# Peptides against a protein of PDB entry 4N7V, part 95

Target 1, 222 residues: chain A of PDB entry 4N7V
Amino acid sequence: TLRSITSPLVAHRLKPIRQKTKKAVVSILDSEEVCVELVKEYASQEYVKEVLQISSDGNTITIYYPNGGRGFPLADRPPSPTDNISRYSFDNLPEKYWRKYQYASRFVQLVRSKSPKITYFTRYAKCILMENSPGADFEVWFYDGVKIHKTEDFIQVIEKTGKSYTLKSESEVNSLKEEIKMYMDHANEGHRICLALESIISEEERKTRSAPFFPIIIGRKP

## One batch from the design tools (peptide; made by RFdiffusion4, then SolubleMPNN)

Design b2_p19_2_s1 (from b2_p19_2, 5 letters changed)
Fold by OpenDDE base, seed 3:
Structure b2_p19_2_s1 (fold): chain B 222 residues (1-222), chain A 19 residues (1-19)
Amino acid sequence: as target 1 above (222 residues)
Amino acid sequence: DELEKELEEELKKFSEEEI
C-alpha cells in the first residue's frame, strides 16, 4: 500500500512556493494545496501534460490531463482542471501515481524542515523549531557565528571558523570539546523550551478553535 | 533570510531528483 511507504503529506501553514525541475513543476498554492505539474517539451516549448493536485492534508488527490492530454503551455501557475478529472483518496490512489505522490511528499517535507514554527530569541542565539514532523528540525544560530542544526537523525555543528561536522551518535556528542558542549547545552535548552511552548500553544489552539497561532516569534534579537 | 537561503540551496539539489 502507499501508506506502507509514506504518510499523507501535510502542507498546513506553508507559504506558497513554486519550484521548477526538468520534468516537473511542484507548487504549494495559496490554498496550501500541493500541485505536481508533469512537464514535456515539444518543439522547444514546455507543456503540462498531467497535474496532481493534493489537498493540504494529503488525503485527497485530484488528477487531470490538460487539453485532453494534449497539454497546456507551462505558465506561472498550474492550469485549471477542465477535462478528464479523477479524484482519489490517499488509500485508493492508483500505484502508477505513487512515485509522483512521494515526490510531492518529499518536497513538502523539505519545505517544512525549513519553515519556522517557533522562533525563540535567547540572550545568545536565535532558536528555530521547524514545521516538519515527527522529530522537527531545530536550528540554533548563535550571534557569535556558531550554528547547530538538529534533526531526527543527526546534529550538525558549524563552528566560528566555518568548520562543519556531523554527529550521529551520543558518543560523538559526548566527545565534543567543552567549549562546544556549552553551545550544545544552550541549544538543547532552547529546544526543550520550544517543544514545551509548542505543546501549550497547540492545546490553546485546539480549545479556542481560532485561526492558527503558528508561526510564533518569542523575544527579539538583542 | 538565512533560512530562505538554505531552503533555496536545498531546493536546487531537490530539483535534480527524478519523478
Scores: peptide ipSAE 0.520, ipTM 0.911, DockQ to the pose 0.852
Fold by OpenDDE base, seed 5:
Structure b2_p19_2_s1 (fold): chain B 222 residues (1-222), chain A 19 residues (1-19)
Amino acid sequence: as target 1 above (222 residues)
Amino acid sequence: DELEKELEEELKKFSEEEI
């Protein structure tokens, strides 16, 4: 099943973006829908031959073929759907479209990992909890130039000198220089606070059923 | 767009293969 390969993508709260590659253009629209435009080149012109439009919650996929499959010239936005539109639920999506959906999902997840959910300014750093899940990315930009980037899989450290290294185990974290451990301790505290706030705010969102509270900025840059 | 630039490099890792 498609679900065994990927979960429904979630594009809520993401800003519009359009990314072109050789074979496709992927977009997050103002509506927070995600579009995959399949691109073919003919006579030095790029044409959109197929479009997958995925709802913001990933559960509905609309597929259409511009100009009856002849293609539509690539533009700055997806072509409007016209005739011969197919609509599928996530669980009913034909297998031939799974790869394209997965591509959209990976793109969205990447965007989420770069999209601030909580920005928290401390005395020493700008901390950012990202939108991706599970295990949201967490970045700490210390005002003195040190950077720490935490993901579910690793921790990247950039020192003042520009020296960069990646930590993939607790043993490696424990082997850090004491000076770097101080930065790590601060980063971890900021991370804890952001996670706590995320939980509290999310619960309030659930109760209020109003407009989203995220993204949120806490504190001010010194 | 700064985000677009960051995404461009990351997408190169899989974008062409995933389609």
Scores: peptide ipSAE 0.035, ipTM 0.723, DockQ to the pose 0.518
Fold by OpenDDE base, seed 1:
Structure b2_p19_2_s1 (fold): chain B 222 residues (1-222), chain A 19 residues (1-19)
Amino acid sequence: as target 1 above (222 residues)
Amino acid sequence: DELEKELEEELKKFSEEEI
């Protein structure tokens, strides 16, 4: 099943973006829907032959073939749907579209991993909790040039010298130089605070039916 | 914005992927 290889994509709170490749254009719209435009080139002109429009929660996929399948010239936005529209739920999506959905999902996940949910300025760093899940990325940009990037799978450290390395176990973290441990300690504290704030704010969002509170910025750069 | 630059670089890599 599609669910066995990916979860429904989630594009909530993402800014509009349009990324062109050779074979496709993938977009996040103002509506937070995700569009995959399949592009073909004929006589030095690019045409959109197929469009997958995916709802912001990833659960509904609308598929159409512009201009009766003849294609529509590539523009700065997806072509409008035709009268011949197919609508699928995530679990009923035909297998022939799974790769395209996965492409959209990977795109959204990438964007989410670089989309601030919480920005927290400390005395020493700009801390950022990202929108991706599970295990949101957390980045700490120290004002002196050190950077720490935490993911669910690893921690990347970029030192002042430009030396970069990846840590994948607690043992490796424990083996860090003392001066680097200080940065890690600060990063971990910032991470803890951001996670705590996320929980509190999310609970208030649940209680209120207003617009999303995220993204949020706490503090200011010194 | 450094984060935006990182996203741009990752998107360049992503653009190399096949659908």
Scores: peptide ipSAE 0.506, ipTM 0.905, DockQ to the pose 0.845
Fold by OpenDDE base, seed 4:
Structure b2_p19_2_s1 (fold): chain B 222 residues (1-222), chain A 19 residues (1-19)
Amino acid sequence: as target 1 above (222 residues)
Amino acid sequence: DELEKELEEELKKFSEEEI
């Protein structure tokens, strides 16, 4: 099943963006829907031959073939759905569309990994918890130029000198120079705080049933 | 914005992928 490969994409709170490749254009719309436009070139003109429009929660996929399958000239936005559209739930999506959905999902996940959910300014750094899940990326930009990027899989450190390295185990973290450990400690503290705040704010958001509280900014740059 | 720059760089890599 598609679900065994990926979860429904989640595009909530993401800013509109459009990314073109050779064969496709993937977009996050103002509506937070995600569109994959399949592009073909004819006579030096690019045409959109197929569109997958995915709901913001990833659960509904609308597929249409612009201009009766003849294609619509590639523009700055997806062509509007035509009369002959197919609508699928995530679990009922035909297998032939799975790779396209996965492509959209990977795109959204990438965008989410670079989309601030919580920005927290400390005395020493700008800390950012991202929107991706599970295990949201966490970046710490120290004002002195050190950067720490935490993901679910690794920690990347960029030192003042520009030296960069990746840590994949606790042993490697423990082997860090003492000066770098100080940065790591601060990063970890900032991360802990962001996660705690995320939980608290999410709960309040649930209770209030109001507009999204995220993204939020805590503090200000010194 | 540094984060936006990073996203842009990652998107460049992503754009090399084919469906």
Scores: peptide ipSAE 0.524, ipTM 0.912, DockQ to the pose 0.807

Design b2_p19_2_s2 (from b2_p19_2, 6 letters changed)
Fold by OpenDDE base, seed 2:
Structure b2_p19_2_s2 (fold): chain B 222 residues (1-222), chain A 19 residues (1-19)
Amino acid sequence: as target 1 above (222 residues)
Amino acid sequence: SELEEELEKELKKFSELEI
């Protein structure tokens, strides 16, 4: 099943973006829908032959073939759907489209990993919790030039000198120089605070049933 | 922003073979 290889993509709160390749264009629209345009070249002109339009919650996939399957000239936005439209739920998507859905999902996940959900300014750094899940990325930009990037899989450190290294275990973290441990301690504290605030704010969103509270900025740069 | 620049760099690494 498609569900065995990926979960429905989630594009809520993401800013519009358009990424062109030779074979396809992938976009997040103003509506927060995700579009994959399959591109073919003919006589030095690019045409969109197939479009997958995926809902912001990833659960509905609309597939259409522009201009009766003849293709529509590539433009700065996806072509509008016309009459020959197929609509599928995530669990009913034909296998022939799974690879294209996976591509869209990976694209959205990458964008989410660089989209701020919570920005928290401390005395020493700008801390940012990202939109991706599970295990959202967390970045700390110290005002003195040190950077720490935490993911589900690793921690990357960039020192003032530009020296960069990756930590993949607690043992490696414990072996850090004392000066770097101070930065790590601050990063961990900022991370804990952001996670706590995310939980509290999400609960209030659920209760209020209004417009999203995220993204949010806490504090100010000194 | 710095994040937008990092995103742009990562987007360039997307493989067309994934489609």
Scores: peptide ipSAE 0.427, ipTM 0.888, DockQ to the pose 0.745
Fold by OpenDDE base, seed 3:
Structure b2_p19_2_s2 (fold): chain B 222 residues (1-222), chain A 19 residues (1-19)
Amino acid sequence: as target 1 above (222 residues)
Amino acid sequence: SELEEELEKELKKFSELEI
C-alpha cells in the first residue's frame, strides 16, 4: 500500500514555493496545496504533460492532463485543470502515481524541516523548532557562532572554528568536550521549552478554532 | 535569512533527484 511507503503529506502553514527540476516542477501554492507538474521538452520548449494536485492535508489527489494530454507550455504556475480530471483519496491512489506522490512528500518534508514553527530567543541563542513531524528538527544558533542541529536521527555540531561533526549515538554525545557539553545542555533546555510551548499553544488553538497561532516568536535578540 | 539560505542549498540537491 501507499501508506506502507509514506504518510499523507501535510503542507499547512507552509509558504508558497516553486522548484523546477529537469523533469518536473514541484510547488506549494498560496492555497497550501502541493502540485507536481511533469515536464517534457519539444522543439526547445517545455510542456506540462501531467499534473498531480495534492490537498494541504495530503488526503486528496487530483490528477489531470493539460490540453487533452498534448501538454501546456510551462509557465510560472501550474496550468488550470480542464477536462478529464481524476480525483483520488490517498488510500485509493493508483500505484502508477505512488512515486510522484512520494516525491511531493519528500519535498514537503524538506520544506517543513526548514520552516520555523517556534522561534525562541534565549540569552545565548536563537532556538528554532521546525514544522516537520514526527520528531521535528531543532536548530540552535548561538550568538557566538556555535550551531547545533538536532534531528530524529542525529545531532550536528558546528564549532566556532567552523569545524563540523555529526553525533549518532549517546556514547558520542557523552564523549564531547566539556565546553561543547555546555552548548548541548542549553540546546536541550531550549528544545524542551519549545516542545512544551508547542503542546500548550496547539491545545489553545484547538479550543478556539481560530486562525493558526503558528508560527510564533518568543522573546527577542538581546 | 540563514535558514532560507540553508533551504536553498538543500533544494539544489533535491532538484537532482529523479521522479
Scores: peptide ipSAE 0.408, ipTM 0.886, DockQ to the pose 0.833
Fold by OpenDDE base, seed 4:
Structure b2_p19_2_s2 (fold): chain B 222 residues (1-222), chain A 19 residues (1-19)
Amino acid sequence: as target 1 above (222 residues)
Amino acid sequence: SELEEELEKELKKFSELEI
């Protein structure tokens, strides 16, 4: 099943973006829907032959073929669906579209990993908790040039000298130089605070049932 | 922003992949 390969994509709170490749254009719309436009070239003109429009929660996929499959000239936005429209739930998506859905999902996940959910300024750093899940990326930009990037899979450290390395285990973290441990300790504290705030804010958001509270910025650069 | 620049770099790599 598609679910065994990927989860439904989540595009909530993402800013609109349009990324063109040779064979496709992938977009996040103002509506937070995600579109994959399949592009073909004929006589030096690019045409959209197929569109996958995915809901912001990833659960509904609308597929259409502009101009009865003849294609619509590539523009600054996806062509409007007119005819030849099919609508699927995530769990009922035909296998022939799974790769395209996975492409959209990976795109959204990448965008989420670079989309701030919480920005927290400390005395020493700008801390940023990102929108991706599970295990949101957490970046710490120290004002002196040190950077720490935490993901679910690794921790990347960039020292003042520009030297970079990746840590994949707690043992490697424990083997760090004392000066780097200080940065790591600060990063971990900032991370803890951001996660705590995320929980509190999310709960209040749920209670109020109002507009999204995120993204949020706490403090300012000293 | 720095994050937007990093995203752009990653998107460039992503865009080189085929669907």
Scores: peptide ipSAE 0.398, ipTM 0.883, DockQ to the pose 0.837
Fold by OpenDDE base, seed 5:
Parts: C-alpha cells; structure tokens; sequence
Structure b2_p19_2_s2 (fold): chain B 222 residues (1-222), chain A 19 residues (1-19)
C-alpha cells in the first residue's frame, strides 16, 4: 500500500513556493495544496502534461491532464483543471502515481524542515523549532556564530571557526569539548522550552478551533 | 532569511534527484 511507504503529506502553514526541475515542477500553492506538474519539452517549449494536485492534508489527490492530454505551456503556476479530472483518496491512489506522490511528500517534508514553527530568542541564540514531524528539526543560531542543528537522526555542530561535524550517538555528544557542551546545554534547554510551548499552544488551538496560532515568535533579538 | 537561503540550497539538491 501507499501508506506502507509514506504517510499523507501535510502542507498546513507552509508558505507558497515553486521549484522547477527538468522533468517536473513542484509547488505549494497559496491554498496550501501541493502540485506536481509533469513537464515535457517539445520544440524548445515546455509543456505540462500531467498534474497531481494534493490537498493540504495529503488525503485527496486530484489528477488531470491539461488540454486534453496535449499539454499546456509551462507557466508561473499550475494550469487550471478543465478536462479529464480524476479524484482519489490517499488509500485509493493508483500505484502508477505513488512515485509522484512520494516526490511531493519528500518536497513538503524538506520545506517543513526549514519552516519555522516556533522562533525563540534567548540571550545567546535564536532557537527555531521547525514544522516537520515526527521529530521536528531544531536549529540554534548563536549570536557569536556557533550553530547547532538537531534532527531526529543527528546533531550537527558548526563552530565559530567554521568547523563542522555531526554527532549520531550519545557517546559522541558526551565526548564534546566542554566549550561546545555549553552550547549544547543551551540548545537543549531551548529545545525543551519550544517543545513545551508547542504542546501548550497546540492544545489551545484544538480547544478554540480558531485560526492557526503558528508560527509564533517568542522574545526578541537582543 | 538564513533559513530561506538554506532551504534554497537544499531545494537545489532535491531538484537534482527529480522524479
């Protein structure tokens, strides 16, 4: 099943973006829908032959073939669906479209990993909890130039000198220089706070059912 | 922003993989 290889993508709260490649254009729309445009070149002109439009929650996929399958000239936005529209749920998506859905999903996940959900300014750093899940990325930009990037899989450290290294185990974290441990301690505290705030705010969102509270900014740059 | 710049950099790499 598609579900066994990917979860429904989630594009909520993401800013619009459009990324062109040789074979496709992937975009997040103002509506927070995700579009994959399959591009073919004919006579030095690019045409959109197929479009997958995926709902913001990833559960509905609309597929259409512009201009009766002849293609529509590539533009700054996906062509409007006019003819031969098919609509699928995530669980009913034909296998022939799974690769394209996965592509969209990976794109969204990348964007989410660089989309701030919570920005928290401390005395020493700008801390940012990202939108990706599970295990949201957490970045700490220290004002003195040190950077720590935490993901579900690793911690990357960039020192003042520009020296960069990746930590993948607790043992490696424990082997850090004392100076770096201080930065790590601060990063961990900021991370804890952001996670706590995320939980509290998310609960309030659930209760109020109002407009999204995220992204939020806490504190101010010194 | 710095994050946007990082995103652009990563998107460039992502684009190379394509469908």
Amino acid sequence: as target 1 above (222 residues)
Amino acid sequence: SELEEELEKELKKFSELEI
Scores: peptide ipSAE 0.387, ipTM 0.881, DockQ to the pose 0.802

Design b2_p19_2_s3 (from b2_p19_2 with E5K E12K E13K A15S)
Fold by OpenDDE base, seed 1:
Structure b2_p19_2_s3 (fold): chain B 222 residues (1-222), chain A 19 residues (1-19)
Amino acid sequence: as target 1 above (222 residues)
Amino acid sequence: EELEKELEEELKKFSEEEI
């Protein structure tokens, strides 16, 4: 099943973006829907032959073939749907479209991993909790040039000298030099605070059913 | 600004992937 290889994509709170490749254009729209335009080149002109439009929650996929399948010239936005539109739920998506959905999902996940959900300024750093899930990325930009990037899978450290390395276990973290450990301790504290705030704010969002509170910025750069 | 720059660099790599 599609669900066995990916979960429904989530594009909520993402800014509009359009990324062109050789064979496709993937976009996040103002509506937070995701579009995959399949591009073919004929006589030095690019045409959109197929469009997958995916809802912001990833659960509905609308597929259409512009201009009766003849294609529509590539423009700065997806072509409008035609009268011949197919609509699928995530679990009913035909297998022939799974790769395209996965492409969209990977794109959205990448964007989410670089989209700030919470920005927290400390005395020493700009801390950022990202939108991706599970295990949101957390980046700490120290004002002195040190950077720490935490993911679910690893921690990347960039030192003042430009030396960079990746840590994949607690043992490796514990083996850090004392001076680097201080940065890690600060990063971990910032991370804890951001996670705590995320929980509190998310609960308030649930209660109010208002517009999203995120992204938020806490504090200011010194 | 730096985060946007990182996203741009990652998107360049993503653009090289086969759909």
Scores: peptide ipSAE 0.491, ipTM 0.902, DockQ to the pose 0.843; fails the geometry check
Fold by OpenDDE base, seed 5:
Structure b2_p19_2_s3 (fold): chain B 222 residues (1-222), chain A 19 residues (1-19)
Amino acid sequence: as target 1 above (222 residues)
Amino acid sequence: EELEKELEEELKKFSEEEI
């Protein structure tokens, strides 16, 4: 099943973006829907032959073929759907479209990993919890030039000198120089605080059923 | 903004992937 390969993509709170490749254009729209435009070149002109439009929650996929499959000239936005529109739920998406959905999902996940959900300014750093899940990325930009990037899989450290390295185990973290451990401790504290705030705010959102509270900024840049 | 730059760099890599 598609679900065994990927979960429904989530594009909520993401800013609009359009990324062109040789074979496709993937977009997050103002509506927070995600579009995959399949592009072919004919006579030095690019045409959109197929469009997958995916709802912001990833559960509905609308597929259409511009100009009855003849294609529509590539523009700055997806072509409008006309006739012969197919609509699928995530679990009913034909297998022939799974790769395209996965492409959209990977794109959205990448964007989410660079989209601030919580920005927290400390005395020493700008801390950012990202929108991706599970295990949201967490970045700490120290004002003195040190950077720490935490993901579910690794921790990347960039020192003042520009020296960078990746930590993939607790043993490697424990082997850090004491000076770097201080940065790591601060990063971990900032991370803890952001996660706590995320939990509290998310619960309040659930209770109030209001407009989303995220993204938020806490504190002030020195 | 630093995150935007990082996103642009990652998108460049992503663009090299096949659909």
Scores: peptide ipSAE 0.477, ipTM 0.901, DockQ to the pose 0.847
Fold by OpenDDE base, seed 2:
Structure b2_p19_2_s3 (fold): chain B 222 residues (1-222), chain A 19 residues (1-19)
Amino acid sequence: as target 1 above (222 residues)
Amino acid sequence: EELEKELEEELKKFSEEEI
């Protein structure tokens, strides 16, 4: 099943973006829907031959073939669906479209990993919890030039000198120089606070059922 | 602004091989 290889993509709260490659264009629309345009070249002109339009919650996939499959000239936005439209749920998506859905999912996950959910200014740094899940990315930009980037898989450190390295275990973290440990301790505290606030705010958002509370900014730059 | 720059750099590496 498709569910065994990926979960429904989630594009809520993401800003519009359009990324062109040789074979495809992937977009997040103002509506927070995700579009994959399959591009073919003919006589030195690019045409959109197939479009997958995925709902913001990833559960509905609309597939259409512009101009009865003849293609529509590539433009600055996906062509509007007119005729020859098929609609599928995530669990009923034909296998022939699974790779294209996975492509869209990977794109959305990348964008989410660079989309601020919580920005928290401390005395020493700008801390940012991202939108991706599970295990959201967390970045700390110290005002003196040190940067720490935490993911589920690793911690990247960029020192004032520009020296960069990656830590993949607790033993490596424990072996850091004392001066770097101070930055790591601050980053960990900022991360803990952001996760706690995310939990509390998400619960209030659920109760009120109003407009999204995220993204939020806590504190101010010194 | 810095995150937008990082995103742009990561998007340049985004592969089409799985399409």
Scores: peptide ipSAE 0.502, ipTM 0.910, DockQ to the pose 0.749; fails the geometry check
Fold by OpenDDE base, seed 4:
Structure b2_p19_2_s3 (fold): chain B 222 residues (1-222), chain A 19 residues (1-19)
Amino acid sequence: as target 1 above (222 residues)
Amino acid sequence: EELEKELEEELKKFSEEEI
């Protein structure tokens, strides 16, 4: 099943973006829907032959073929749905569309990994918890030029000298120079705080049923 | 914004992927 290989994409709170490739254009719309436009070239003109429009929660996929499959000239936005629209739930999406859905999902996940959910300014760094899940990316931009990027899979360190390395185990983290450990400690503390705040804010958001509280900025840049 | 730059760079790589 599709669910066995991916979860429904989540595009909530993401800013609109449009990314063109040779064969497709993927977009996050103002509505937070995600569109995959399949592009074909004819006579030096690009045409959109197929569109997958995915709801912001990833659960509904609307598929249509512009101009009855003849295609619509590629523009700065997806062509509007016309007649002969097919609508699927995530769980009943035909297998032939799974790869396209996965492509959209990977795109959204990438965008989420670079979309601030919480920005926290400390005395020493700008800490950013991202929107991706599970295991949201966490970046720490120290004002002196050191950068730490934490993902679910690794920690990347960029030192003042520009030296960059990746840590994938606790042993590697423990082998860090003492000076780098100080940065790591600060990063970890910032991360802990952001996660705690995320939990608290999310709970309050749930209770109030208000507009989204995220993204949020805490503190000020020095 | 540095994140925007990073996203742009990652998107360039992403754009090389086939559907």
Scores: peptide ipSAE 0.483, ipTM 0.902, DockQ to the pose 0.847

